# Designs tried in a protein design run: peptides against a protein of PDB entry 3OIQ. Part 45

Target 1, 212 residues: chain A of PDB entry 3OIQ
Amino acid sequence: KNRIFVSSSKDFEGYPSKAIVPVQFVALLTSIHLTETKCLLGFSNFERRGDQSQEDQYLIKLKFKDRGSERLARITISLLCQYFDIELPDLDSDSGASPTVILRDIHLERLCFSSCKALYVSKHGNYTLFLEDIKPLDLVSVISTISTKSTNSSKHSSSELISECDLNNSLVDIFNNLIEMNRDEKNRFKFVKLIHYDIELKKFVQDQQKVL

## One batch from the design tools (peptide; made by RFdiffusion4, then SolubleMPNN)

Design b1_p14_1_s3 (from b1_p14_1, 6 letters changed)
Fold by OpenDDE base, seed 4:
Structure b1_p14_1_s3 (fold): chain B 212 residues (1-212), chain A 14 residues (1-14)
Amino acid sequence: as target 1 above (212 residues)
Amino acid sequence: LEDLVDDIKPIEIP
C-alpha cells in the first residue's frame, strides 16, 4: 500500500471511520509521555487551530503491551533524547520501577524536527496513530534543505518516494508558523530562548522573515 | 495488526 504524506493533522478528519492507512509526516517533537502503561509522542507543525493548543497535533502511540514492545519504546525514547540532547532520567534504573518520563513544551527549548512513519488505524470514527518509524532530522540539514529549494526535482518515479516537494513544503510551513509565534507577544515560543540558538539559525530566521 | 485495532481508544495526555 502506498504511504500517504500528510501535511496537516486535519487530513485525518476526512479519513475512513474503519481503515488502516500507512502515513508519513514531518513535525516538531512537542511532548514525550512514558509511563508504566503507555508511551506517547506528541508532534506539531504549529498550524493555527483557533484557540486550541498548537501542541500534540500528531499524537503518536508506541506499542506498549509486552516486555519486548516496552523495551523498544524505552530504547526509541532514549535514542531520540540522545539525538536531540534532551536530558532524561536513567531509563535503565535497577530499582525495578520503570521510570516515568513526562516532557511537554519541548519546542520551547529545542527544535526537534522528526520525520515520522505511522499507521492510521480507525474504528467507529475514532483513530490512533501507531509509530512505525521515526527519523530525527538535523536542524542544519533542515535549514539547508529549505534554503536549497532550487530546482533539482530529479523525477525518480517509484511509487514509494515521498515528493521531496511535500517534505520541503512542510518544513517551510513549520518555520513560517514558528516565525508567527515568535512575533506574537502572547506566545511563549521565542527563537532566542532555544538552547541551540546560533548565528546560522538567527540568519535563517531573519532571511525567512523578509519573505513573509 | 489486530492488536492495534483493539487498542483504539481516545488518547489524552494527562
Scores: peptide ipSAE 0.070, ipTM 0.792, DockQ to the pose 0.074; fails the geometry check
Fold by OpenDDE base, seed 3:
Structure b1_p14_1_s3 (fold): chain B 212 residues (1-212), chain A 14 residues (1-14)
Amino acid sequence: as target 1 above (212 residues)
Amino acid sequence: LEDLVDDIKPIEIP
């Protein structure tokens, strides 16, 4: 089945009212919502949407209906948080209370770039995105990829052609949107407030700001 | 696949 690359979460407004469509996108992790009954991940590319929140533009549901799916969701959250250096409470507490995790505005402290595969599932004009796969992206690797305009990664991946062009364009668009947010005095996002703000990210942002 | 269709609830952002 051909997987569709999605550059905007507005694309879903034009999708069929009854369908199952495999999709992929690249976005920043903005929220984590883990309770006793659900697991949700929020993502955004920070595309301008008028007066709407730029956060949680992609709401991704993890299956959470039995002990096996709950365990898989918890492991997925733990591995993502470990990769992005996000502090979580111990999810393995033998003490009878299912640990609740509610994180919001993750992008204000950490740029958590993620390549997501999901199933768009719609019924009666409503839809849900179900997580199929997630690949966290290293920020240094993202910066290097944008800076080099790299047409030359012709060694290693026997899994479904994401057009390297579509990935790179989405990463550029996200950075451009973050630069615009950083310039807006009303926006809470500032690059200098990121925990991982270093000389490399500073230089990259300064060089991108000269092109915009 | 049917199980995914029954799990379609409006995702209310809490």
Scores: peptide ipSAE 0.035, ipTM 0.698, DockQ to the pose 0.074
Fold by OpenDDE base, seed 2:
Structure b1_p14_1_s3 (fold): chain B 212 residues (1-212), chain A 14 residues (1-14)
Amino acid sequence: as target 1 above (212 residues)
Amino acid sequence: LEDLVDDIKPIEIP
């Protein structure tokens, strides 16, 4: 089955009540929930949804059924946190208790752009997104991708029909939503509170703010 | 949303 690019988590409201659909989306990592029994990743594009929390619009479940899947989930979390400079409590504690990691509001401190491949699995009108693959995206690369496509439509890469346009549109939409959140005095999100807030991000935000 | 995710007994992904 072809993988569907998803621009909004509202798209799932129109999905079949009993299906398995490969999907892909790009969003910011907002939460990590690792317990003894489950591993969940929260993602958001910060699409306005009325008075509901804009966090965890994409709740992604990692398989956590056996020692192999648990190990893979823990390694996935460790690698993501290493990539995004997210401090985890020492997962190597000699106490035979699986360390519990509960992180929320990650986007308030770090912009963790992630390209996710997942399986939409529905039954009885309810659905779960199961993680298949995750690619962390570098913020400099995201900024560069948005900045360069404002000027050049040109050619080349064959073999996955995920329109390079869909990815870029989603990245632009996320930044636009973050700019709106930054302008809202009631919103907790502020670019200047990001740990990695640098001159490059500052310039990019200032230039995008002139277009909105 | 959390409750909706926990009630789906993992369909054996083929």
Scores: peptide ipSAE 0.034, ipTM 0.668, DockQ to the pose 0.073
Fold by OpenDDE base, seed 1:
Structure b1_p14_1_s3 (fold): chain B 212 residues (1-212), chain A 14 residues (1-14)
Amino acid sequence: as target 1 above (212 residues)
Amino acid sequence: LEDLVDDIKPIEIP
């Protein structure tokens, strides 16, 4: 089956009550939940959803059924945290207990852009998204991609590529939503509170704010 | 997070 690009987590409300659908989206990492029994990643595009928290709009489950899948989940978390420079609490508890990691509101400190491939799996009207693949995106590369109006659709006719348009539109929408959150005095998100807030990000945000 | 997890009944991948 072809992979479906998803621009909103609301799209899943229209999905079949019993299906397996390969999906792909781009969003910010908002939470990490690793316990002895589960591994979850929260993502958001910060689309306006009434009075509810805009976090964890995409809740992605990692397989956590056996020692092999648990090890893969822990390695995945470690690699993501290393890439985004997320400090994990030192796992050096001399207690043979599996380390518990619970991080929330990651977007308040770091913009962790991620391209996710997942399986939408539904049964009895409920669904779970299972992680298939995750690609962290470099913020400089994201800024450059949005800033370069791609006038050159290189005709790579491979039936497996995300539309370059779908990726770019999703990245623009995320930044527009973050700009709106930054303008809202009630919103906790502020660009100037990001640990990695630099001159390049500042300039990009200032230039985007003039178009909105 | 927990409330969203409780709403997601454990769907086993077939």
Scores: peptide ipSAE 0.041, ipTM 0.707, DockQ to the pose 0.055

Design b1_p14_1_s4 (from b1_p14_1, 7 letters changed)
Fold by OpenDDE base, seed 2:
Structure b1_p14_1_s4 (fold): chain B 212 residues (1-212), chain A 14 residues (1-14)
Amino acid sequence: as target 1 above (212 residues)
Amino acid sequence: LEDLVDEIKPIEIP
């Protein structure tokens, strides 16, 4: 089946009540929930949804049903946190209790851009997104991609036409939403509170703010 | 949202 690029988590409201659909989206990592029984990743593009929380718009489930899937989930979390410089409690505690990790509001401290491949699975009108693949995106690379307006479709191989346009549009939309949140005095999100707030990000935000 | 995700028993990924 062809993978569908998803620009909004509202798109799933129109999806069939019984389906299996491979999807892809780009969003910011907002939460990590690792317990003894489940592993969930929260993502958001911060699309305005009225009075609803803008966090965890994409709730992604990792398989957590056997020792092999649990190990893969823990490794996935560890690698993501290593890539984004997210401090985790030591997962290797010799205490035979699997450490519980509950992180929320990750976007308030770090912009963790991620390209996610997931499987939309619905039954009886409910759905779950199962993680298939995750690619962390470097913030400098995201900024450069938006700034350069990649009109250069470098012809990389004809087998995954995820339009470079769909990715770029979603990245722009995320930044625009973050800029609006940063302008709102009631919103907790502020670019200047990011741990990695540097001169490059500052300049980029200032330049984008002039267009909005 | 969490409760809705937990009700969907993992459908065997084909």
Scores: peptide ipSAE 0.038, ipTM 0.685, DockQ to the pose 0.075
Fold by OpenDDE base, seed 4:
Structure b1_p14_1_s4 (fold): chain B 212 residues (1-212), chain A 14 residues (1-14)
Amino acid sequence: as target 1 above (212 residues)
Amino acid sequence: LEDLVDEIKPIEIP
């Protein structure tokens, strides 16, 4: 089955009420919710949606049904947090208590760009996105990708290629949305408050702001 | 896959 690239979480409103659709998107990690009974990842592209929270536009469920799936979820969270320098409490507590992790507003401190593969699964008009794969994206690589406008569609075989254009457009849209949030005095998001705010990111944002 | 369909519940982040 061809994987569908999703540019907006509104696209799911038009999806079949009973389906299993492999999807892919790029977004910022906004929340982590790990409890004894569930593991959820929140993502956003910060698309304007009226007065609703711009967080958790893509709510992704990790399978959490048995010790094997729970372990995989905990490892996934640990690896993501290690990659993004997100401080977690020790997930390996010898105390037999499953560690609870509840992180929100991650984007206020760190831009955690992530390429996600998920299964859209619907029944009776309700849906859940189940994580299939996640690739954290390096911010320098994201900035480079947007800046170079990679027109080099190296024709690798035609069965699972995300349009490099779709990825690049979504990354540009995310940055444009963040620039608008940064300009809004009411918005808590500010680039200068990011822990990893450097000269490269500063220059990139300043150059993007001239095009908007 | 069938197991995933039975897990479709409204997911609210508390």
Scores: peptide ipSAE 0.047, ipTM 0.743, DockQ to the pose 0.074; fails the geometry check
Fold by OpenDDE base, seed 5:
Structure b1_p14_1_s4 (fold): chain B 212 residues (1-212), chain A 14 residues (1-14)
Amino acid sequence: as target 1 above (212 residues)
Amino acid sequence: LEDLVDEIKPIEIP
């Protein structure tokens, strides 16, 4: 089965009420929910959805049903947090309780771009997205990718081009949505409040703002 | 894969 690239989490409203569909998307990490019984990752592209919260548009479940899946979930969270410099509360509290991690609004402090592979699984009109794979994307690499692609339609095979065009279009759309949020005085998101706000990101945002 | 179908609960957004 071919993996479907998803540009909007609205695409799932058109999906079958009983299906298993491999999907891929790119989005910003917005939340982490790790408890004793579940592990969820929230992602968003900040697509306008009326008056609803633009957070957690892609709620991704990690398998958390046995000791092996729980361990994999915990390692996945740890590696993501290490990659994005997300401070986790010290997991080494001498209380043998599994650490609970609840982080929200991650995008207000850090732009955590992530390429996700998931299984859309539906039953009775409800669905769950199960994480299959996650690739964190470096912000410098995202900026460079958006900046370079305005000029080189050079001849590689049609199947690799689609996934790369879809990825870039989604990255551009995310930045455009963030620019709109940054312009909105009511929105808490501001580029200048990002911990990693540097001269490169500043310049990139200023250049993108001229195209919008 | 069968196990994933049985885990489909309404996602309670935390």
Scores: peptide ipSAE 0.046, ipTM 0.743, DockQ to the pose 0.073
Fold by OpenDDE base, seed 1:
Structure b1_p14_1_s4 (fold): chain B 212 residues (1-212), chain A 14 residues (1-14)
Amino acid sequence: as target 1 above (212 residues)
Amino acid sequence: LEDLVDEIKPIEIP
């Protein structure tokens, strides 16, 4: 079955009440929840959803059923945190308790762009997204991709490539949403509060703000 | 996060 690109987490409201659908999206990492019994990743594109928190619009489960899947989940979290320079609390508990990690509001400190492949699994009208693959995206590469109007659709006919257009549109939409949040005095998100806020990101945001 | 987890009933992957 072809993988479906998802531009909004609202798309899942129209999905079948009993299905398995391979999906892909791009979003910002907003939360990490690792306990003894579960591993979850929260993502958002910050699409406006009334008065509700714009965080965790995509709640992704990692398989956590046995020691092998638990180990894979922990390695996945460690690699993501290393890539995004997310400090994990020092898990030097001399107690043989599994390390608990609960991070929220990650986007307030770091823009963690991620391309996610997941399985949409539904039963009885409820659904779960299970992580299949995650690719962290470098912020400089994201800025470059948005800034370069891709006039060169090299027609590589591979039936597995998400349209470069869908990825670029979603990245633009995320930045536009962040710019709107930054302009809102009530919103906690501010670009100048990002730990990695540099001259390049500043210039890019200033140039995008002139078009909005 | 917890509220969204409780809404997502455990779906067994077949």
Scores: peptide ipSAE 0.036, ipTM 0.672, DockQ to the pose 0.055

Design b1_p14_2_s1 (from b1_p14_2, 7 letters changed)
Fold by OpenDDE base, seed 1:
Structure b1_p14_2_s1 (fold): chain B 212 residues (1-212), chain A 14 residues (1-14)
Amino acid sequence: as target 1 above (212 residues)
Amino acid sequence: MKNLNVEELEEILA
């Protein structure tokens, strides 16, 4: 079955009540929830959804059922945090208790762009997204991709690859949403508060703001 | 179909 690219988490409202559907999306990492019993990743594209929090629009579950899957989940979290330069609390609890990590509002400090592959699994009118694969995206590469008008749609008709167009459109939409949030005085998100706010990001945001 | 929050996911997985 071909993987479906998802541009909005609202798309899942129209999905079957009993299905397994491979999906893919790009979004910002917003939360990490690792406990003794579960591992969840929150993602968002910051699409406006009335008065509700724009965080965790994509709640992704990692398999956490046995020592092997728990280890894989912990390694996944560690690698993501290393890539995005997210400080994990020093888990030097001398107590043999499994380290608990609860991070929220990650997007307020770091733009953690991620391409996610997941399984949509629905039962009884509810759904869960299970992580299959995650690719962190470098912010410089994201900015370069958006700035480069892809005139060369090489029609590589491989039905398995996300359209370069779908990825680019989603990245543009995320930045547009962040620009709107930055303009809103009531919104906590501000580009200037990002730890990695540099001249390149500043220039890119200024150039995008002229088009909006 | 609503995306389940963490609490709702815990209820389904319990």
Scores: peptide ipSAE 0.027, ipTM 0.682, DockQ to the pose 0.376
Fold by OpenDDE base, seed 5:
Structure b1_p14_2_s1 (fold): chain B 212 residues (1-212), chain A 14 residues (1-14)
Amino acid sequence: as target 1 above (212 residues)
Amino acid sequence: MKNLNVEELEEILA
């Protein structure tokens, strides 16, 4: 079965009420929920959804049903947090209790772009997304990718072009949504409040704001 | 279709 690229989590509203569909999307990491019994990652493209929270548009479950899956989930969270410089509470506290990690609004401090592969699993008109794979994306690489695509329609094969075009379109859409949020005085998101706000990001945002 | 909360998800996966 071919993996479907998902540009919006609204796409799932049109999906079958009983199906398993491999999907892929790119989004910002917004939340981490790791407890003794579950592991969830929240992602968002910050697409406008009326009065609904723009957070956790993609709520992704990590398998957490046995010791092996729990270990994999914990390692995944640790690696993501290390990659994005997200401070986790010291997991090494001598109390043999598995540490609980609940982080929200990650996008207010860090832009954690992630390419996710997931399984859409639906039953009785409801669905769950299960993480299959996650690739963190470097912000500099994201900025460069958006900036360079304005010029080179190089004739690469149609199948690679679709996935790359879909990825880039989604990255542009995310930045456009963030720019709108940054312009909204009521929105807590501000680029200047990002821990990693630098001259490069500043310039990129200023250049993108001229196109909008 | 609604993305379920964790409790509802556990019931679907059980």
Scores: peptide ipSAE 0.025, ipTM 0.667, DockQ to the pose 0.278
Fold by OpenDDE base, seed 2:
Structure b1_p14_2_s1 (fold): chain B 212 residues (1-212), chain A 14 residues (1-14)
Amino acid sequence: as target 1 above (212 residues)
Amino acid sequence: MKNLNVEELEEILA
């Protein structure tokens, strides 16, 4: 089955009540929930949903049912945190208990753009997203991709025809949503509070704000 | 279809 690119988590409202659908989306990492029994990643594109929280619009479960899957989940979290320079609480608690990691509102400190492949699994009118693959995206690369209207979508890289246009549009939408959040005095998100807020990001945001 | 919260997900996957 072809993988479906998802631009909004609202798209899942129209999905079949009993299906398995491979999906892909791009979003910001908003939360990490790693316990002894589960591993969840929260993502958001910060699409406005009325009075609902804009965080964790994509709640993705990692398989966490045996030692092998638990190890893979922990390695995945470690690699993501290393890539995004997310400080994990010291896992060295002398208690032989698997370290618990609960991070929320990651987007308030770091813009962690991620391309996610997942399985949409629905049953009984509800759905779960299971992580299949995750690719962290470099912020500089994201900014460059948005800034360069690369009309040169001529690289037919093969079998997963995720339109470079869909990815780019979603990245633009995320930034537009962040700009709106930054303008809202009630919103906790502010670009100037990002740990990695630099001259390049500042300039990019200022230039995008002129188009909105 | 509603995206399940953590608790609701645990019930479906149990």
Scores: peptide ipSAE 0.026, ipTM 0.680, DockQ to the pose 0.351
Fold by OpenDDE base, seed 3:
Order: sequence, then C-alpha cells, then structure tokens
Structure b1_p14_2_s1 (fold): chain B 212 residues (1-212), chain A 14 residues (1-14)
Amino acid sequence: as target 1 above (212 residues)
Amino acid sequence: MKNLNVEELEEILA
C-alpha cells in the first residue's frame, strides 16, 4: 500500500472507521509523555481550528508492551532530545524506578521540525497513530529549503516517499501559522522567546512577514 | 471521526 502524505490532522476525520493506513506528515514536536506504561509524542502544524491554533494535533504512540519495545521507545526519546538539545533526566537510572518524562509546549522554546511515518489504525470510529519512523529536521536546513525556490538539485535520490513539494508546502504552512500566532497578542508563542532565536531566524521571519 | 484525547487513545489500545 502506498504511504499517504498528510497535510492536516483534519484529514483523519474522513478516514475509514476500520482501517490500517500508512501515513507521513511533517510537524513540530510539541510534547513528550514517557511513563512506566506508555510513550506518546505530540506534534502540531498549528493549523487553525476555529478561533485558536491547536497543540498536539498529532498524538503518536510508541509501542510499549515489553522490555524490548520499552527500551526502543526510551532510545527513540533520548535520540530526539539529543538532536533538539532537549534536557532529559538520565533514563538509565540504576534505581528500579523507570524515569518519567513529561514535557509540554516544547514549541514555545524550540522549533523541533520532524518528518514522521506512522500507521493510522482505526476501530469503532476511533483511531490511533503508531510511530514507524521519525526524522528530525535541522532548523537551518528547513529555513534554507523554504528560502531557496526548488532548484532542481536532482542529485539526492533519497528513497523518501514524500515529494519535495509536499514537504516544502508543509514547512511553509507551519511557518505561516507560527507567524500568525506570533502576531496574536493572546498567543503564548513568540519567536523572540525561542532559545535559538538568532539573526538568521529573525531575518527569515521578517522576510516571510512581508509576503503574508 | 473525533481526534481522540490521550485517555481515549489508551482505551482503544488496551
């Protein structure tokens, strides 16, 4: 079955009530929930739902059923946090207590762009997304990709199932949504409050604001 | 189809 690129979490409202559908999307990491019994990742593109942008629009579950799957989930969380420079408590504590990690509103401090592959699994009119793969994206690379009109650099035959157009459009949409949130006085999101707010990001945001 | 909250998602997977 072909993997479907998802541009909006609202697309799942039209999905079958009993299905398994491989999907892919690009979004910002917004939350991490690791307990003794579960591992969840929250993502959002901050698409407007009514008068407010929604957080955690994509709730992605990691398999957490046995020691092997628990270890894989913990390694996945550790690697993501290392990549995005998110401070975690030591997950390898010799103390028989499994470390609990609850992070929320990650996007208020860091723009953690991620390309996710997941399985949409529905039963009885409800659905869950299971993580299959995650690729963290570098912010400088994201800015460069949006700023460069796609020069046909035909050289990276990356076996990625998404078109460059779908990826670029989703990244642009996310930034446009963040610009709207930044303009809203009621919204907590502000670019100037990001830990890695630099001259490059500032210039990029200023240039994008002239087009909107 | 409602986007299930975290609790509703847990019940479907149990």
Scores: peptide ipSAE 0.027, ipTM 0.685, DockQ to the pose 0.348

Design b1_p14_2_s2 (from b1_p14_2, 7 letters changed)
Fold by OpenDDE base, seed 5:
Structure b1_p14_2_s2 (fold): chain B 212 residues (1-212), chain A 14 residues (1-14)
Amino acid sequence: as target 1 above (212 residues)
Amino acid sequence: MVNENLKELEEILK
């Protein structure tokens, strides 16, 4: 089955009420919910949805049904947090209680761009997204990718690979949405409040703001 | 269609 690139989580509203669809998207990590019984990752593109929270637009479940899947989920969370420099409580504490991690509003401190592969699974008009794969994206690499492709509007390569265009368009859309949030005085998101706010990000944001 | 994971999260947040 071909994997579908999803540019909007609204696309799932039009999906079949009973289906299994491999999907892929790019989004910012917004939340982590790890308990003894569940592991959820929240992602967002910060698309405008009226008065609804723009967080957790893509709520993805990690399989958490057996010791092997639980371990894989915990390792996945640990590796993501290590990559993004997110402080986790020591998951390795000798206290036989599995640590609970509940992080929200991650995007207020860190831009955690992630390319996600998931299974859309629907039943009775509801759906669940199951994580299949996750690739964290480096912010410098994201910025460079957006900055370089404003010039190459030419090659229809008909390869069934999720078009590098779809990924780039989604990354641009995310930044545009973040710029809008940054301009909104009521929005808590501000680029200057990011822990990793540097001269490069500052310059990039300033340059993107001139195009919008 | 409603994300079941979102409903589960909303229940935990309450």
Scores: peptide ipSAE 0.025, ipTM 0.662, DockQ to the pose 0.789
Fold by OpenDDE base, seed 2:
Structure b1_p14_2_s2 (fold): chain B 212 residues (1-212), chain A 14 residues (1-14)
Amino acid sequence: as target 1 above (212 residues)
Amino acid sequence: MVNENLKELEEILK
């Protein structure tokens, strides 16, 4: 079954009310919700949605049914947090309670670009996205990818027909949305408040702002 | 479409 690239979480409004569809998107990690009973990841591309929150536009569920799936979810969260230098509250609280992690507004401190593979599952007009795979993306690599007009369609292996163009367009759209948020005085997002705000990111943002 | 009905959707993945 071909995996569908999703550029907007609004695309799911047009999806079948009873289906199982493999999807892929790129977005920023915005939230982590790990409890004793569930694991959710929030992602956003920060598309303007009127008065709706731009956060958690993609709410992705990790399987959390048994000790094996719970362990996998916890390992996934740990590895993502390690990759993005996200400080987790001490998971080692000596209280034999499963560690609870609730992080929100991650994008206000860190740009955590992620390529996600998920399963869209719908029934009775409701849907859930289940995580199948996640690849964290390095910010320097994202900036380089956008900055290089890659004329080279390197024929990476034919099994997942997600065009390099769809990924690049989505990355550009995310940055454009972040630039708009940064210009809005009412928006909490500011590039200068990012922990990893450096000369390279500053220059890239300034150069992108001239094209908008 | 609302992302709410987790329990019923988890049965489809069994």
Scores: peptide ipSAE 0.023, ipTM 0.644, DockQ to the pose 0.236
Fold by OpenDDE base, seed 4:
Structure b1_p14_2_s2 (fold): chain B 212 residues (1-212), chain A 14 residues (1-14)
Amino acid sequence: as target 1 above (212 residues)
Amino acid sequence: MVNENLKELEEILK
């Protein structure tokens, strides 16, 4: 089955009530929930949904059923946090207690762009997204990708072009949503509060604000 | 449809 690119988590409302569908999306990491019994990653594109929290629009489950899957989940969390410079308590503490990690509102401090592959699994009108693969995206690479595709319609194969357009559109939508949040005085999100806020990001945001 | 952590769905991925 072909993998479906998902631009909104609302798309899942139209999905079959009993299916397994491979999906892909790009979003910001918003939360990490690692306990003794589960591992969840929250992602968002910050699509406006009325008064609902814009956090965790894509709640992704890591398989957490046996020592092997638990280890893989812990390694995945460790590697993501290392990549995004997220401070974690030492997951290797010899204390025999499985370390609990609960991080929320990650986007308030760091823009953690991630390309996710997941399995949509539904039964009885409810669904779960299971992580298949995650690729963290470098912010400089995201900015460059958005900036360059505004200029280069070069003819590569039709199937790769669609996937690249979808990715870019989603990245642009995320930034537009963040710009709107930044303009809202009631919203806690502010670009200037990001730990990695630099001249490049500042310039990019200023240039995007002129198009909105 | 709600994204719920349903234990039954975890068995489909065994």
Scores: peptide ipSAE 0.023, ipTM 0.660, DockQ to the pose 0.258
Fold by OpenDDE base, seed 1:
Structure b1_p14_2_s2 (fold): chain B 212 residues (1-212), chain A 14 residues (1-14)
Amino acid sequence: as target 1 above (212 residues)
Amino acid sequence: MVNENLKELEEILK
């Protein structure tokens, strides 16, 4: 079955009420919710949705049913946090209690670009996204990808690969949304408050702001 | 459609 690229979480409003659809998207990691009973990742492209929260537009569940799946979920969270330099509370509580991690508003401190593969599963008009795969994206690589005008549409039409155009367009849209948020005095997001805000990111944002 | 973590949807993935 071909995997569908999703550019907006609104696309799911038009999806079948009873289906299993493999999907993929790119978004920023906004939240991590690891408890004794569930593991959830929140992502957003910060698409404007009126008065609705722009956070957690893509809420993705990790399988958390048995000790094996729980361990895999915990390892996945640990690896993501290591990659993005997210401090987890010391999980070394000798108390034998499974550590609880609740992180929100991650995008206010770090731009954690992620390419996600998920299963859309719907029943009775509700849906859940289940994580199949996650690839963290390096910010320097994201900036370079956007800055490189893709003149090389080598149409390798392999029907299973994300169009480089779809990925690039989604990354541009995310940055445009962040620029709009940064310009809004009421919005908490500011590029200068990012822990990793450097000269390269500053220059890139300034160059993108001239086009908007 | 609402993105909800429904336990019932997990049965479809069995």
Scores: peptide ipSAE 0.022, ipTM 0.656, DockQ to the pose 0.275

